# Ledger of designs, part 27: peptides against a protein of PDB entry 4HTP

Target 1, 231 residues: chain A of PDB entry 4HTP
Amino acid sequence: SQTVASHVPFADLCSTLERIQKSKGRAEKIRHFREFLDSWRKFHDALHKNHKDVTDSFYPAMRLILPQLERERMAYGIKETMLAKLYIELLNLPRDGKDALKLLNYRTPTGTHGDAGDFAMIAYFVLKPRCLQKGSLTIQQVNDLLDSIASNNSAKRKDLIKKSLLQLITQSSALEQKWLIRMIIKDLKLGVSQQTIFSVFHNDAAELHNVTTDLEKVCRQLHDPSVGLSD

## One batch from the design tools (peptide; aimed at target 1 V8)

Design b2_p17_1 (made by RFdiffusion4)
Pose (drawn by RFdiffusion4):
Structure b2_p17_1 (pose): chain A 221 residues (1-106, 117-231), chain P 17 residues (1-17)
Amino acid sequence: SQTVASHVPFADLCSTLERIQKSKGRAEKIRHFREFLDSWRKFHDALHKNHKDVTDSFYPAMRLILPQLERERMAYGIKETMLAKLYIELLNLPRDGKDALKLLNYGDFAMIAYFVLKPRCLQKGSLTIQQVNDLLDSIASNNSAKRKDLIKKSLLQLITQSSALEQKWLIRMIIKDLKLGVSQQTIFSVFHNDAAELHNVTTDLEKVCRQLHDPSVGLSD
Amino acid sequence: SSTEEFFEEKIEELEEE
């Protein structure tokens, strides 16, 4: 019943992605990712130490790191133009004000929102990776259910309980373009030698994370 | 990194159980 994702601050995923994006070279981008992946694996063993048929995996984090491969969630129905309106309303921004104009007159949207949010209020987030996933699930379902009000509420929960950095990365997760500077092939290859292959045949991110959880155990086994 | 330290502390807490 328990999951690694319930114990990992979304902030730690975001700080990892930030350092990845900031790194100039491939080797450094891989290093930052590998450290998070390796810690996730060590904690998985400690958490599920004496457990039986464990289905937990790196999937809750991997689906955020490779969001373009997201299949389980339907479309979010979220445009950058409406996030601008949501922030203007939420932050009580005067429309003639400098910050409101930056959002309205839209180095992607996530960065603009980052610069707007950075000097403001909350500096430390509180959400875990699991809670972020649960809320993204509510948003995708409410888009399918044509409930734009429940989408606004769920987004508001995500936004108000998160730091500027977490919001920058959450926006990018929703738009599905992280701009990390490291390819999907590279990310799969760091995770597992066989991961790129398994994803080609299955198109199933959760299956790949679960089946190839152990890096020393290949597809042949 | 601070993330690695977080994991190490959480694993130690589990081992003490």

Design b2_p17_1_s1 (made by RFdiffusion4, then SolubleMPNN; from b2_p17_1, 8 letters changed)
Fold by OpenDDE base, seed 2:
Formats: structure tokens, sequence, C-alpha cells
Structure b2_p17_1_s1 (fold): chain B 231 residues (1-231), chain A 17 residues (1-17)
């Protein structure tokens, strides 16, 4: 079955997240998220115009926006150090070079940008001059690859984990990889709370999630902002 | 925004079929 996520570029989600992060005020952050969500819902209605009973929802995007609430996937088993080593290998960076050392020592302040401790930002600056300018992955494809990583981690198939990571990396821009890293590490640094995200999504979303702890159920049951939980 | 414009374009394409 066709899903909205299969039609939405991962780059578009990342661009939205970047705008949210760069916005200083809560109201502006909320506006960017709301605009993306509204567009998603409108596209959903158009895509499923002739099929009213579909399971498709905002869940594929929501689970990337709130990765700390992920319960369907098992753990990725990926940390910053693993990613650093992978990038050094993939980009063929000299081990004693400045960029390799930045990735490995991401916690140590080395630069003027104050990005110490934020591996994703450090990776972004290393990747920007070296990677694709435009990614090719949809939100669905990103989720499929992340599912593969989680499954292979559970099965202790390290080579297959690496393969899926390489697919993600080689098909993504520097900006997309910045956000992908944050999704994997489960820290987006958006500057908005989980409660704010839920409140914008649906008035009853926070309550339903608090009871069910099921992000997919929240997205499905509260897909229509005009239909309440008691309805 | 460019993102919302792309959504709008895709919707228009679906409505034209």
Amino acid sequence: as target 1 above (231 residues)
Amino acid sequence: SAVEERFAKKIAELEAL
C-alpha cells in the first residue's frame, strides 16, 4: 500500500528540522512544525482520497522527530565512536589528520564554533565539502534502513549493520546526515519539548501517549485533529 | 516554504490524475 512517507524526501524533513532548530522563539519553532504537519495531512487526504480506511499516518515522521519514544525498533547499538570510525574509513580520512581527530575527539573543544560534544555538528562540517549535495532517500526508505540496522544489531550481524549505514550515508547530504545521526543517537536538540510537539499534533496526543506509550497508536487514532479521543 | 511548495505540487499532481 502507498504511504505518504514513501513520497516525502528525507531531505524535506531534515530541512524542516533545521528550520525549527535555527528558530529562536517557541512560536516560530511551532509554526515550522505545524506547516510541515499540515502539508503532510493534506497530502495524506489527497493520496488516500478513495480509501478512507487506511493505516497510514504521521508515524513514519513522528518516530524520527521523537526517536526517544521509539518502541517498535530494537536498539541500534550505534554510538558516536562507531560512527566516527565509519566516517574515517568511508571518507578515507588520514588517521592523524585534523578531520579524523575532530570526529574521534568530538567531546574536546577544538574549534571556534562551540560544537564540542555535538557529534552531529562536527560530522556535518567534515561531510559538507565531501558528500552529495542532495540526498535521494524518502522517509520510508530511511525507516526501512533503520529497521534493518536494529534487526541486524539484535542478530549480531555487524557486517550487515555497516552495509545499511553505508547505504544511509552514501545516499544522504551533509545536512541529512547531521539529522540522521541525531535520530540514531536519539537527541535532536530542536529546542522544543515533547509536550509541545504532541500539543501541535493533537490536543489529546500527550494524554494518549501517556496511557499507551504507543507512538504509532497516537498517530493513527489522532490522525484527524478534529476528532478527539472521546469521540 | 520550499518544502510546503513541494507538497502542494505533489497534491496538484495527484488531483490531476
Scores: peptide ipSAE 0.706, ipTM 0.963, DockQ to the pose 0.930; fails the geometry check
OpenDDE base, seeds 1, 3, 4, 5: peptide ipSAE 0.704, 0.702, 0.702, 0.701; ipTM 0.963, 0.963, 0.963, 0.963; seeds 1, 3, 4, 5 fail the geometry check

Design b2_p17_1_s2 (made by RFdiffusion4, then SolubleMPNN; from b2_p17_1, 7 letters changed)
Fold by OpenDDE base, seed 4:
Structure b2_p17_1_s2 (fold): chain B 231 residues (1-231), chain A 17 residues (1-17)
Amino acid sequence: as target 1 above (231 residues)
Amino acid sequence: SEVEERFKEKIEEIEAL
């Protein structure tokens, strides 16, 4: 069946997240998220106009925005050090070179950007002059690849994990990779709380999540902002 | 935003089918 996520570029989610992160005030951050969510819901209504009983929801995006709440997908088994080594290999960076050392020692302030401790930002600046300007992946495709990574991690298939990671990387811009890294590491640094995200999504979202701990159920049951838990 | 405009365009495409 068709899903909204199969039509939405991953780049558009990343652009939205970038806007949220760069926004100074809570209100502005909320506005950017709300605008994306509203657009998603409108697209959903159009896509599923003749099929009201679909299971499609905001879940594919929400699980990337709140990756700490992921419960369906098992652990990736990926850390910053692994990604650093992968990028060094993929980009053919000299191991003793400046960029390789930045990636490996991302916790040490070595750059002018003040990005110490944020591996994704370090990676972004290394990738920016080396990667494609525009990615080609949809949100659905990103989730499919992440599912593959988690599954292969559980199966201890390191080669297949690498394959899926390479596919993600080679089909993504530097900006998309920054956010993808943060999703994998499960720290988006948006400057907005989980509670705020839920509150914007639906008035009952936080409550339902507290009871079920099921992000998909939250997104599905509370897809319509006008329909509450008791309805 | 550009993102919103792309959503709008996609909706219009669907509605035109």
Scores: peptide ipSAE 0.700, ipTM 0.961, DockQ to the pose 0.878
OpenDDE base, seeds 1, 2, 3, 5: peptide ipSAE 0.698, 0.701, 0.694, 0.694; ipTM 0.960, 0.961, 0.960, 0.960; seed 2 fails the geometry check

Design b2_p17_1_s3 (made by RFdiffusion4, then SolubleMPNN; from b2_p17_1, 9 letters changed)
Fold by OpenDDE base, seed 3:
Structure b2_p17_1_s3 (fold): chain B 231 residues (1-231), chain A 17 residues (1-17)
Amino acid sequence: as target 1 above (231 residues)
Amino acid sequence: SEFEKRVEELIKELEAK
């Protein structure tokens, strides 16, 4: 079955998130999210023009934007320290070198960037000169790999977790990896509330989520912004 | 935005098939 997520590059989501984060005002942040969402819905309508009853929705993107609300996918079992060690190994960084130490001591960086405690930002600067400039993954592929990680974590298959992580890393730019890390750690630092995200998505989204706690149901039932919960 | 342009291109491709 064709999905919007199978056609949308993960890079486009990351670029949107980057614009949201860099925006100072709430209104500007909302605008960037709305533009992405409207484009997504437009593509959905075109893709499914001849198929009225589809289960496809904004869910593949929404679960990455609001990773704290993930209920379908089990825990990844991944922390900053694990990622730091993986990057040191993958990039063949000297253990006593500046970059390795930055990753391991991300809570108190000696740098001038003021990114203390933000592992994703520390990783970004280490990765930027070392990674591909353009990633190749779609949103669907990212979710598939994240599903694999969660499943293998549950099954205690560490080698398979590493395999999926390596695929994510090697097929992503530094910017994409920054956001991927934040999705895994479940802290995007967008500067907008969950309520704001829901309100932009649909007027009834917050209410439906409060009742169901099911992000996929919210995205499916409220896919059309003009159709309310009571309709 | 780049995404908006990409969506327009993808829609055009879908309509051409």
Scores: peptide ipSAE 0.431, ipTM 0.898, DockQ to the pose 0.948
OpenDDE base, seeds 1, 2, 4, 5: peptide ipSAE 0.409, 0.409, 0.395, 0.410; ipTM 0.891, 0.890, 0.887, 0.891

Design b2_p17_1_s4 (made by RFdiffusion4, then SolubleMPNN; from b2_p17_1, 7 letters changed)
Fold by OpenDDE base, seed 3:
Structure b2_p17_1_s4 (fold): chain B 231 residues (1-231), chain A 17 residues (1-17)
Amino acid sequence: as target 1 above (231 residues)
Amino acid sequence: SAFEEYFEKKIKEIEEL
């Protein structure tokens, strides 16, 4: 069956996240998230107009926005050091070169950019002149690849993990990779709380999540903002 | 927004199918 996530470019989610991060005020951050969510719901209604009882929901996006609440996927087994080494190899960076050293020593401030300790930002600047300007992946495809990584990590299939990572990297812009890295590491640095995200999604979302700890269930049961838990 | 325009376009495409 068709899903909203199969139609939404990953780039659109990343652009929204970028706007949220750059916004200074809570209200503006909320606005950007709400606009994305409203568009998603509108698209859902159109896509599923003639189909009742669909299981499709905001879950594919929500699990990327709140990756620390992911319970369906097993651990990726990926850290910043692994990604650094992968990028050095993939981009054929000199090992003693400035960019390779930036990736490996991302915690040490090497420049005037206040990005010390944020591997994703360091990676972004290295990738910007070297990667595609526009990615080709949908949210569904990103989730499929992340599922593959988690499954293969559990199975200790390192080569298949690398294959899926390479597919993600080669089909993503520098901006998309910045956010993808943050999703994998499970720290988006949006400057908005989990509670705020849930409150914008649905008034009962935080409560249902606190009881069930099931993000998919939250997204499915509370898909309609006008239908509450008590209804 | 560019995102809203994209979704509106896609919705229109779906309705025309």
Scores: peptide ipSAE 0.054, ipTM 0.688, DockQ to the pose 0.844
OpenDDE base, seeds 1, 2, 4, 5: peptide ipSAE 0.039, 0.046, 0.031, 0.036; ipTM 0.672, 0.681, 0.557, 0.669; seed 4 fails the geometry check

Design b2_p17_2 (made by RFdiffusion4)
Pose (drawn by RFdiffusion4):
Structure b2_p17_2 (pose): chain A 221 residues (1-106, 117-231), chain P 17 residues (1-17)
Amino acid sequence: SQTVASHVPFADLCSTLERIQKSKGRAEKIRHFREFLDSWRKFHDALHKNHKDVTDSFYPAMRLILPQLERERMAYGIKETMLAKLYIELLNLPRDGKDALKLLNYGDFAMIAYFVLKPRCLQKGSLTIQQVNDLLDSIASNNSAKRKDLIKKSLLQLITQSSALEQKWLIRMIIKDLKLGVSQQTIFSVFHNDAAELHNVTTDLEKVCRQLHDPSVGLSD
Amino acid sequence: SETETFFEEKIAELEEE
């Protein structure tokens, strides 16, 4: 019943992605990612130490790191133009004000929102990776259910409980373009030698994470 | 890193159980 994702602050995923994006070289981008992946695996063993048929995996994090491969969630129905309106309303931004104009007259949208949010209020987030996933699930379902009000509420929960950095990265997760500077093939190859292959045949991110959870155990076994 | 330290602290807490 328990998950690694319920114990990991979304902030730690975001700080990892930030350092990856900021790194100039491939080797350094891989290093930052590998450290998070390796810690996730060590904690997985400690958490599920004496457990039986464990289905937990790196999937809750991997689906955020490779969001373009997201298949389980349906479309979010979220446009950058409406996030701008949501922030103007939420932050009580005067429309003639400098910050409101930056959002309205839209180095992607996530960065503009980052610069707007950075000097403001909350500096430390509270959400875990699991809670972020649960809320993204509610947003995707409510888009399918044509409930734009429940989408606004769920997105408001995500935004107001998160730091500027988390929000920058959450926006990029929703738009599905992280701009990390490291390819999907590279990310899969760091995770597991066989991961790129398994994803080609299955197109299933959760299956790849779960089946190839152990890096020393290959597809042949 | 601080993330690694977070994991190490959480694992130690589980080992003490």

Design b2_p17_2_s1 (made by RFdiffusion4, then SolubleMPNN; from b2_p17_2, 10 letters changed)
Fold by OpenDDE base, seed 5:
Structure b2_p17_2_s1 (fold): chain B 231 residues (1-231), chain A 17 residues (1-17)
Amino acid sequence: as target 1 above (231 residues)
Amino acid sequence: SSVSERFEKLIEELEAL
């Protein structure tokens, strides 16, 4: 069966996240998230017209927005140092060069952007002149690749982890990779709380999540904002 | 274009099938 996530470009999620991050006020951050969510729900209704009983929900996007709440897939086993080494290899960066050193020593301020300690931002600026301007991945494809990484990490298949990472990287823009890194590291730095995200999604979302700790269940049961938990 | 506009385009494409 078709899902909304199989149609929505990952770039659109990343664009939304970028807008949220750049927004100064809580209200503006909420507006950008709400716009994406409402559009998603509208598309869901169109895609699943005449099909009332579907399991499709906002979960594929929500698990990327709140990656710290992920419980379905196991740990990636990926840290900043691994990504740095991967990028140096993939981009064929001189190991003693400026960009390689920036990636490896991301905690030390070396640049003019004040991005010390934020690996994703440092990676972004290294990638920007070297990567595709527009990615080609859907949200579903991103999740499939992340599932593969987690599964292969559990199985200790490092080569297959690298393969999936390369697929993600080679099919993503610099901006998309910035956010992908943050999703993998599980720190989006949006400046908006988990509680706020849940409250915008559904009035009962925080409560249901507190009880179940199941993000998919939250997204599925509370897919319709007009239908409450007690209904 | 906004995210909402891009979604609208996707819906239009879907309905055209």
Scores: peptide ipSAE 0.533, ipTM 0.927, DockQ to the pose 0.745
OpenDDE base, seeds 1, 2, 3, 4: peptide ipSAE 0.528, 0.517, 0.528, 0.526; ipTM 0.927, 0.924, 0.927, 0.927

Design b2_p17_2_s2 (made by RFdiffusion4, then SolubleMPNN; from b2_p17_2, 8 letters changed)
Fold by OpenDDE base, seed 1:
Structure b2_p17_2_s2 (fold): chain B 231 residues (1-231), chain A 17 residues (1-17)
Amino acid sequence: as target 1 above (231 residues)
Amino acid sequence: SEVSERFEKLIAELEAK
């Protein structure tokens, strides 16, 4: 069936996240998130105008925005070191070259950007001159590939994990990959708390999540900001 | 924002079908 996530480019989520990250104040960060969420809800209403009892919700996006709360997927089994090695291979970087060393030693300052310790940012600058300007994946497709990675990790199929990662990477811009990495590592560095995200989503979201620990349930039950938990 | 505008375009395209 049709979902909002099947229509929304992953790039647009990443652009929103980038704006949130770059915003200086809490209010501005909230504004950017709210704008994306409101747009999502409006599209949802249009998409499902003639369909009742749909299960579609903000969950596909929310689970990428709050990846630490993911409970449906098993662990990816992916760390920065694995990604570094993958990029070195994929980009054919000299192993003793500056860019390869930046990726492998991301915790140590090696450049002028001051991004030590932030692998995603280091990767971004390595990727920026080498990758597509615009990605082609929808949010749904990204989630499908992430599901594949988790499943293959559970099955200990390392080659298939690599295959899915390559599909993600080859269809994503440098900026999209920056955020994808952060989603996989489960640290977005948005500068806003989980509670703030929930608060913007719905007044009762934090409470419902605290009780259920089910992010999808939170997104479905509290899809309408005007309908409370007690209603 | 450009993102919001793209959402509006998606809605418009959907309603035009």
Scores: peptide ipSAE 0.597, ipTM 0.942, DockQ to the pose 0.896
OpenDDE base, seeds 2, 3, 4, 5: peptide ipSAE 0.595, 0.587, 0.594, 0.595; ipTM 0.942, 0.941, 0.941, 0.942

Design b2_p17_2_s3 (made by RFdiffusion4, then SolubleMPNN; from b2_p17_2, 6 letters changed)
Fold by OpenDDE base, seed 4:
Structure b2_p17_2_s3 (fold): chain B 231 residues (1-231), chain A 17 residues (1-17)
Amino acid sequence: as target 1 above (231 residues)
Amino acid sequence: SSVEEKFEEKIAELEKK
């Protein structure tokens, strides 16, 4: 079945997240999220114009924006140290080189960008001169690959985890990889609370999530901002 | 925003089919 996520580039989500992160004020952060959400809903209506009662929703994006609330997908089993080693291997970085050491020692301030403790930002600067300028993945494809990683982690198939990670990495820009890393580690550093994200999505979203703890249900049932839980 | 414009373009493409 057709989904909005199959048509939306992952790059566009990442660009939105980047704008949110760079915005200083809460109001500006909210505006960027609202604009993306509104566009998504409009596209949904156009895509599904002749199909009533579709199960498609904002869920594919929401689970990437609020990855700490993910309950459908099992744990990735991926940490910063694993990613560091993967990048060193993939990029053929000298082990004792500056970039390899930055990735491995990401918690230690390296005097350049003040990105100490933010592995994704450190990775971004290492990747920027070495990666494609534009990625090719849709939000759906990203979620499919992340599903594969989680499934293979559960099955203890480390080789297949690496394969899926390589597919993500090789088809993503440095900026997309920065956000992908944050999604995997489950810390986006957007500067907005979960409550704020829910409040922008739907007035009843926080309440429904508190009861169900199910992001998919929240996104599906509250897809229309004008239709409440009691409707 | 450039992202919003891309959505609008995609919507327009859907409406032409």
Scores: peptide ipSAE 0.555, ipTM 0.932, DockQ to the pose 0.869
OpenDDE base, seeds 1, 2, 3, 5: peptide ipSAE 0.570, 0.565, 0.553, 0.542; ipTM 0.935, 0.935, 0.931, 0.929; seeds 1, 2 fail the geometry check

Design b2_p17_2_s4 (made by RFdiffusion4, then SolubleMPNN; from b2_p17_2, 8 letters changed)
Fold by OpenDDE base, seed 3:
Structure b2_p17_2_s4 (fold): chain B 231 residues (1-231), chain A 17 residues (1-17)
Amino acid sequence: as target 1 above (231 residues)
Amino acid sequence: SEFEERVAKKIAELEAQ
C-alpha cells in the first residue's frame, strides 16, 4: 500500500526542521511546522481519495520529529563516539587531523563556532564539503533503515548496523545527516516544546499521548484535526 | 515552500488520473 512517507523526500523534512530551528519566535516556529503538516494532510487526502480506512498517518514523520517518544523501535545502540569513528573511517580522515579531532572531541569548544557539545553541528561542517548536495532518501526509506539498525542492535549484528548506517550516510546531504544524527541521538534542539508540537497537530493529541504513550495511535486516531476523541 | 510546491504538483497528477 502507498503511504505519504514513501513520496516525501527526507530532505523536505530536514529543510522544515532547519527553518524551525533558525526561527527565533515561537509563532514563526509553529508556522513552519503547521505548513509542513497541512501539506502532508492534503497529500494524504489526495493519495487515499478512493480508499477509506487506511492506516497511513503522520506517524512516520512525527516519530522523527519527536524521537524521544519512540516506543516501537528498540534502542539503536549508537552514540556520538561510534558515529565519529564511522565518519573518520568513511571519509578517510587523518586520525591526527583537525576534522577527526573535532569529531572525537566534539564537547571541547573549537574557537570558530559556538557549537560545543553539539555533535551534529560539528559533523555538518566536516561533511558539507565532502557529501552529496542532495539526498535521495524518502521518509519511509529512512524509517526502514532506522528499523533495521534497531533490529540488528537487538540481535547484536554489528556488521549489519554498519551497513545500514552507511546506506543512510551515502544517500544523504550534510544537512540531512545533521538532522539524522539528532534523530538517532534523540535531541533535535528545535526550540519548541513537545506540548507545542502536539497542540499544533491536534487539540487532543497531548491528552491521548499522556494516556496511551503510543505515538502511532495518536497520529492515526487524531489524523483529522476536526475530529476529536469524543466524536 | 519547495515541499508545498511538490505536494501541489503530486496532487494535480493524482487528480488527473
Scores: peptide ipSAE 0.430, ipTM 0.907, DockQ to the pose 0.923
OpenDDE base, seeds 1, 2, 4, 5: peptide ipSAE 0.408, 0.403, 0.421, 0.414; ipTM 0.901, 0.899, 0.905, 0.904

Design b2_p17_3 (made by RFdiffusion4)
Pose (drawn by RFdiffusion4):
Structure b2_p17_3 (pose): chain A 221 residues (1-106, 117-231), chain P 17 residues (1-17)
Amino acid sequence: SQTVASHVPFADLCSTLERIQKSKGRAEKIRHFREFLDSWRKFHDALHKNHKDVTDSFYPAMRLILPQLERERMAYGIKETMLAKLYIELLNLPRDGKDALKLLNYGDFAMIAYFVLKPRCLQKGSLTIQQVNDLLDSIASNNSAKRKDLIKKSLLQLITQSSALEQKWLIRMIIKDLKLGVSQQTIFSVFHNDAAELHNVTTDLEKVCRQLHDPSVGLSD
Amino acid sequence: STAAQEFFDEKIAELEE
């Protein structure tokens, strides 16, 4: 019943992605990712130490790291133009104000929102990776159910309980373009030698994470 | 060690106790 994702602050995933994006070289981008992946695996063993048929995996984090491969969640129905309106309303931004104009007259949207949010209020987030995933699930379902009001509420929960950095990365997860500077093939190859292959056949991110959870155990086994 | 690595180490130590 328990998951690694319920114990990991979304902020730690975001700080990892930030360092990855900030790194100039491939080797450094891989290092930052590998450290998070390796810690996730060590904690997985400690958490599920004496457990039986464990289905937990790196999937809750991997689906955020490779969001373009997201298949379980339907479309979110979220446009950058409506996030701008959501922030103007939420932050009580005067429309003649400098911050409101930056959002309205839209180095992607996530960065503009980052610069707007950075000097404001909350500096430390509270959500875990699991809670972020649960809320993204509600947003995708409410888009399918044509419930734009419940989408606003769920997105408000995500935004108001998160730091500027987490919001920058959350936006990028919803738009499905992280701009990390490291390819999907590279990310899969760091995770597992066989991961790129398994994903080609299955197009199933959760299956790849779960079946190839152990790096020393290959597809042949 | 990064703050995330320190966090994991602390949580693992708590579980081993």

Design b2_p17_3_s1 (made by RFdiffusion4, then SolubleMPNN; from b2_p17_3, 8 letters changed)
Fold by OpenDDE base, seed 1:
Structure b2_p17_3_s1 (fold): chain B 231 residues (1-231), chain A 17 residues (1-17)
Amino acid sequence: as target 1 above (231 residues)
Amino acid sequence: MTPFQERFEKLIAELEK
């Protein structure tokens, strides 16, 4: 069956996240999220116009926006150091070179950018001149690959984890990879709280999540912003 | 309208054909 996530480019989510991060005020951050969400809901209605009782929802996007609330897939087992080494290998960076050292020593970089401790930003600047300008993955494809990573981590298949990571990386722009890294590490640094995200999504979202701890149920049951929990 | 909004609108239009 068709899903909204199978049609939405991962790049569009990343662009939205980038706008949210760059926005100074809470109101502006909310606006960017709301615009993406509204577009998603409109497309959902069109996609499922002739279908009732669909399970499709905002969940595929929400689980990437709030990765710390992920309960369906197990841990990735991926740390910044692993990603650093992967990039060094993939980009064929000299191990003692400036860029390799920036990735490995991301906590105390000597570069001109004040991004100490933010691995994703450091990676972005290394990747920007070296990778695709535009990615090709949909949100569904990203989630499928992340599922694969989690599954292979559980199975202790490190080579297969690397394979899935390479698939993500080679099909993503530097900007997309910045956000992908943050999703994997589960720290988006959006500057907006979980509560705010839920409140924008639905008035009852925070409450339902507090009770169920099931992000998919929250997204499915509260898909319509006009229909509450008591309805 | 943002670029992604435009893409969504295009996708919607395609579905409605």
Scores: peptide ipSAE 0.432, ipTM 0.918, DockQ to the pose 0.925
OpenDDE base, seeds 2, 3, 4, 5: peptide ipSAE 0.357, 0.402, 0.381, 0.416; ipTM 0.898, 0.910, 0.905, 0.913

Design b2_p17_3_s2 (made by RFdiffusion4, then SolubleMPNN; from b2_p17_3, 8 letters changed)
Fold by OpenDDE base, seed 5:
Structure b2_p17_3_s2 (fold): chain B 231 residues (1-231), chain A 17 residues (1-17)
Amino acid sequence: as target 1 above (231 residues)
Amino acid sequence: MTPFQERVEELIKELEE
């Protein structure tokens, strides 16, 4: 079945997240998220105009925005050190070079940008001059690749994990990779709370999540902002 | 209008076509 996520570029989500992160105030952060969500819902209504009973929802995006709440997908088994080594290999960076050392020693303040401890930001600056300007992945494709990584981690298939990571990396811009890293590490650093995200999504979202701990159920049951839990 | 908003409007138009 057709999904909204199969039509939405991953780049559009990343651009939204970037705007949220750069926004100084809570109100502005909320506005950017709301605009993305409203556009998603509008597209959903158009895509499914002739189909009333669909399972499609905001879940494919929500699970990337709140990756710490992921329960369907198992652990990736990926840490910053693994990603650093992968990038050094993929980009053919000299092991004793400045960029390789930045990735490996991301916790040590070595740069002028004050990005110490934020691996994703360090990776971004290394990737920016070396990667595609525009990615080609949809949100659906990103989730499919992440599902593959988690499944192969459970199966202890390191080679297949690497293959899926390479597909993500080679089809993504530096900005998209910054956010992808944060999704994998499960720390987006948006400066907005989980409660705020839920409150913007639906008034009953936090309550339903507290009871079910199921992000997909929250997105599906509360897809319509005008229909509550008691309806 | 954000780039995503513009894209959604275009996609909706294509679906109605």
Scores: peptide ipSAE 0.459, ipTM 0.910, DockQ to the pose 0.910
OpenDDE base, seeds 1, 2, 3, 4: peptide ipSAE 0.449, 0.448, 0.453, 0.448; ipTM 0.909, 0.908, 0.910, 0.910

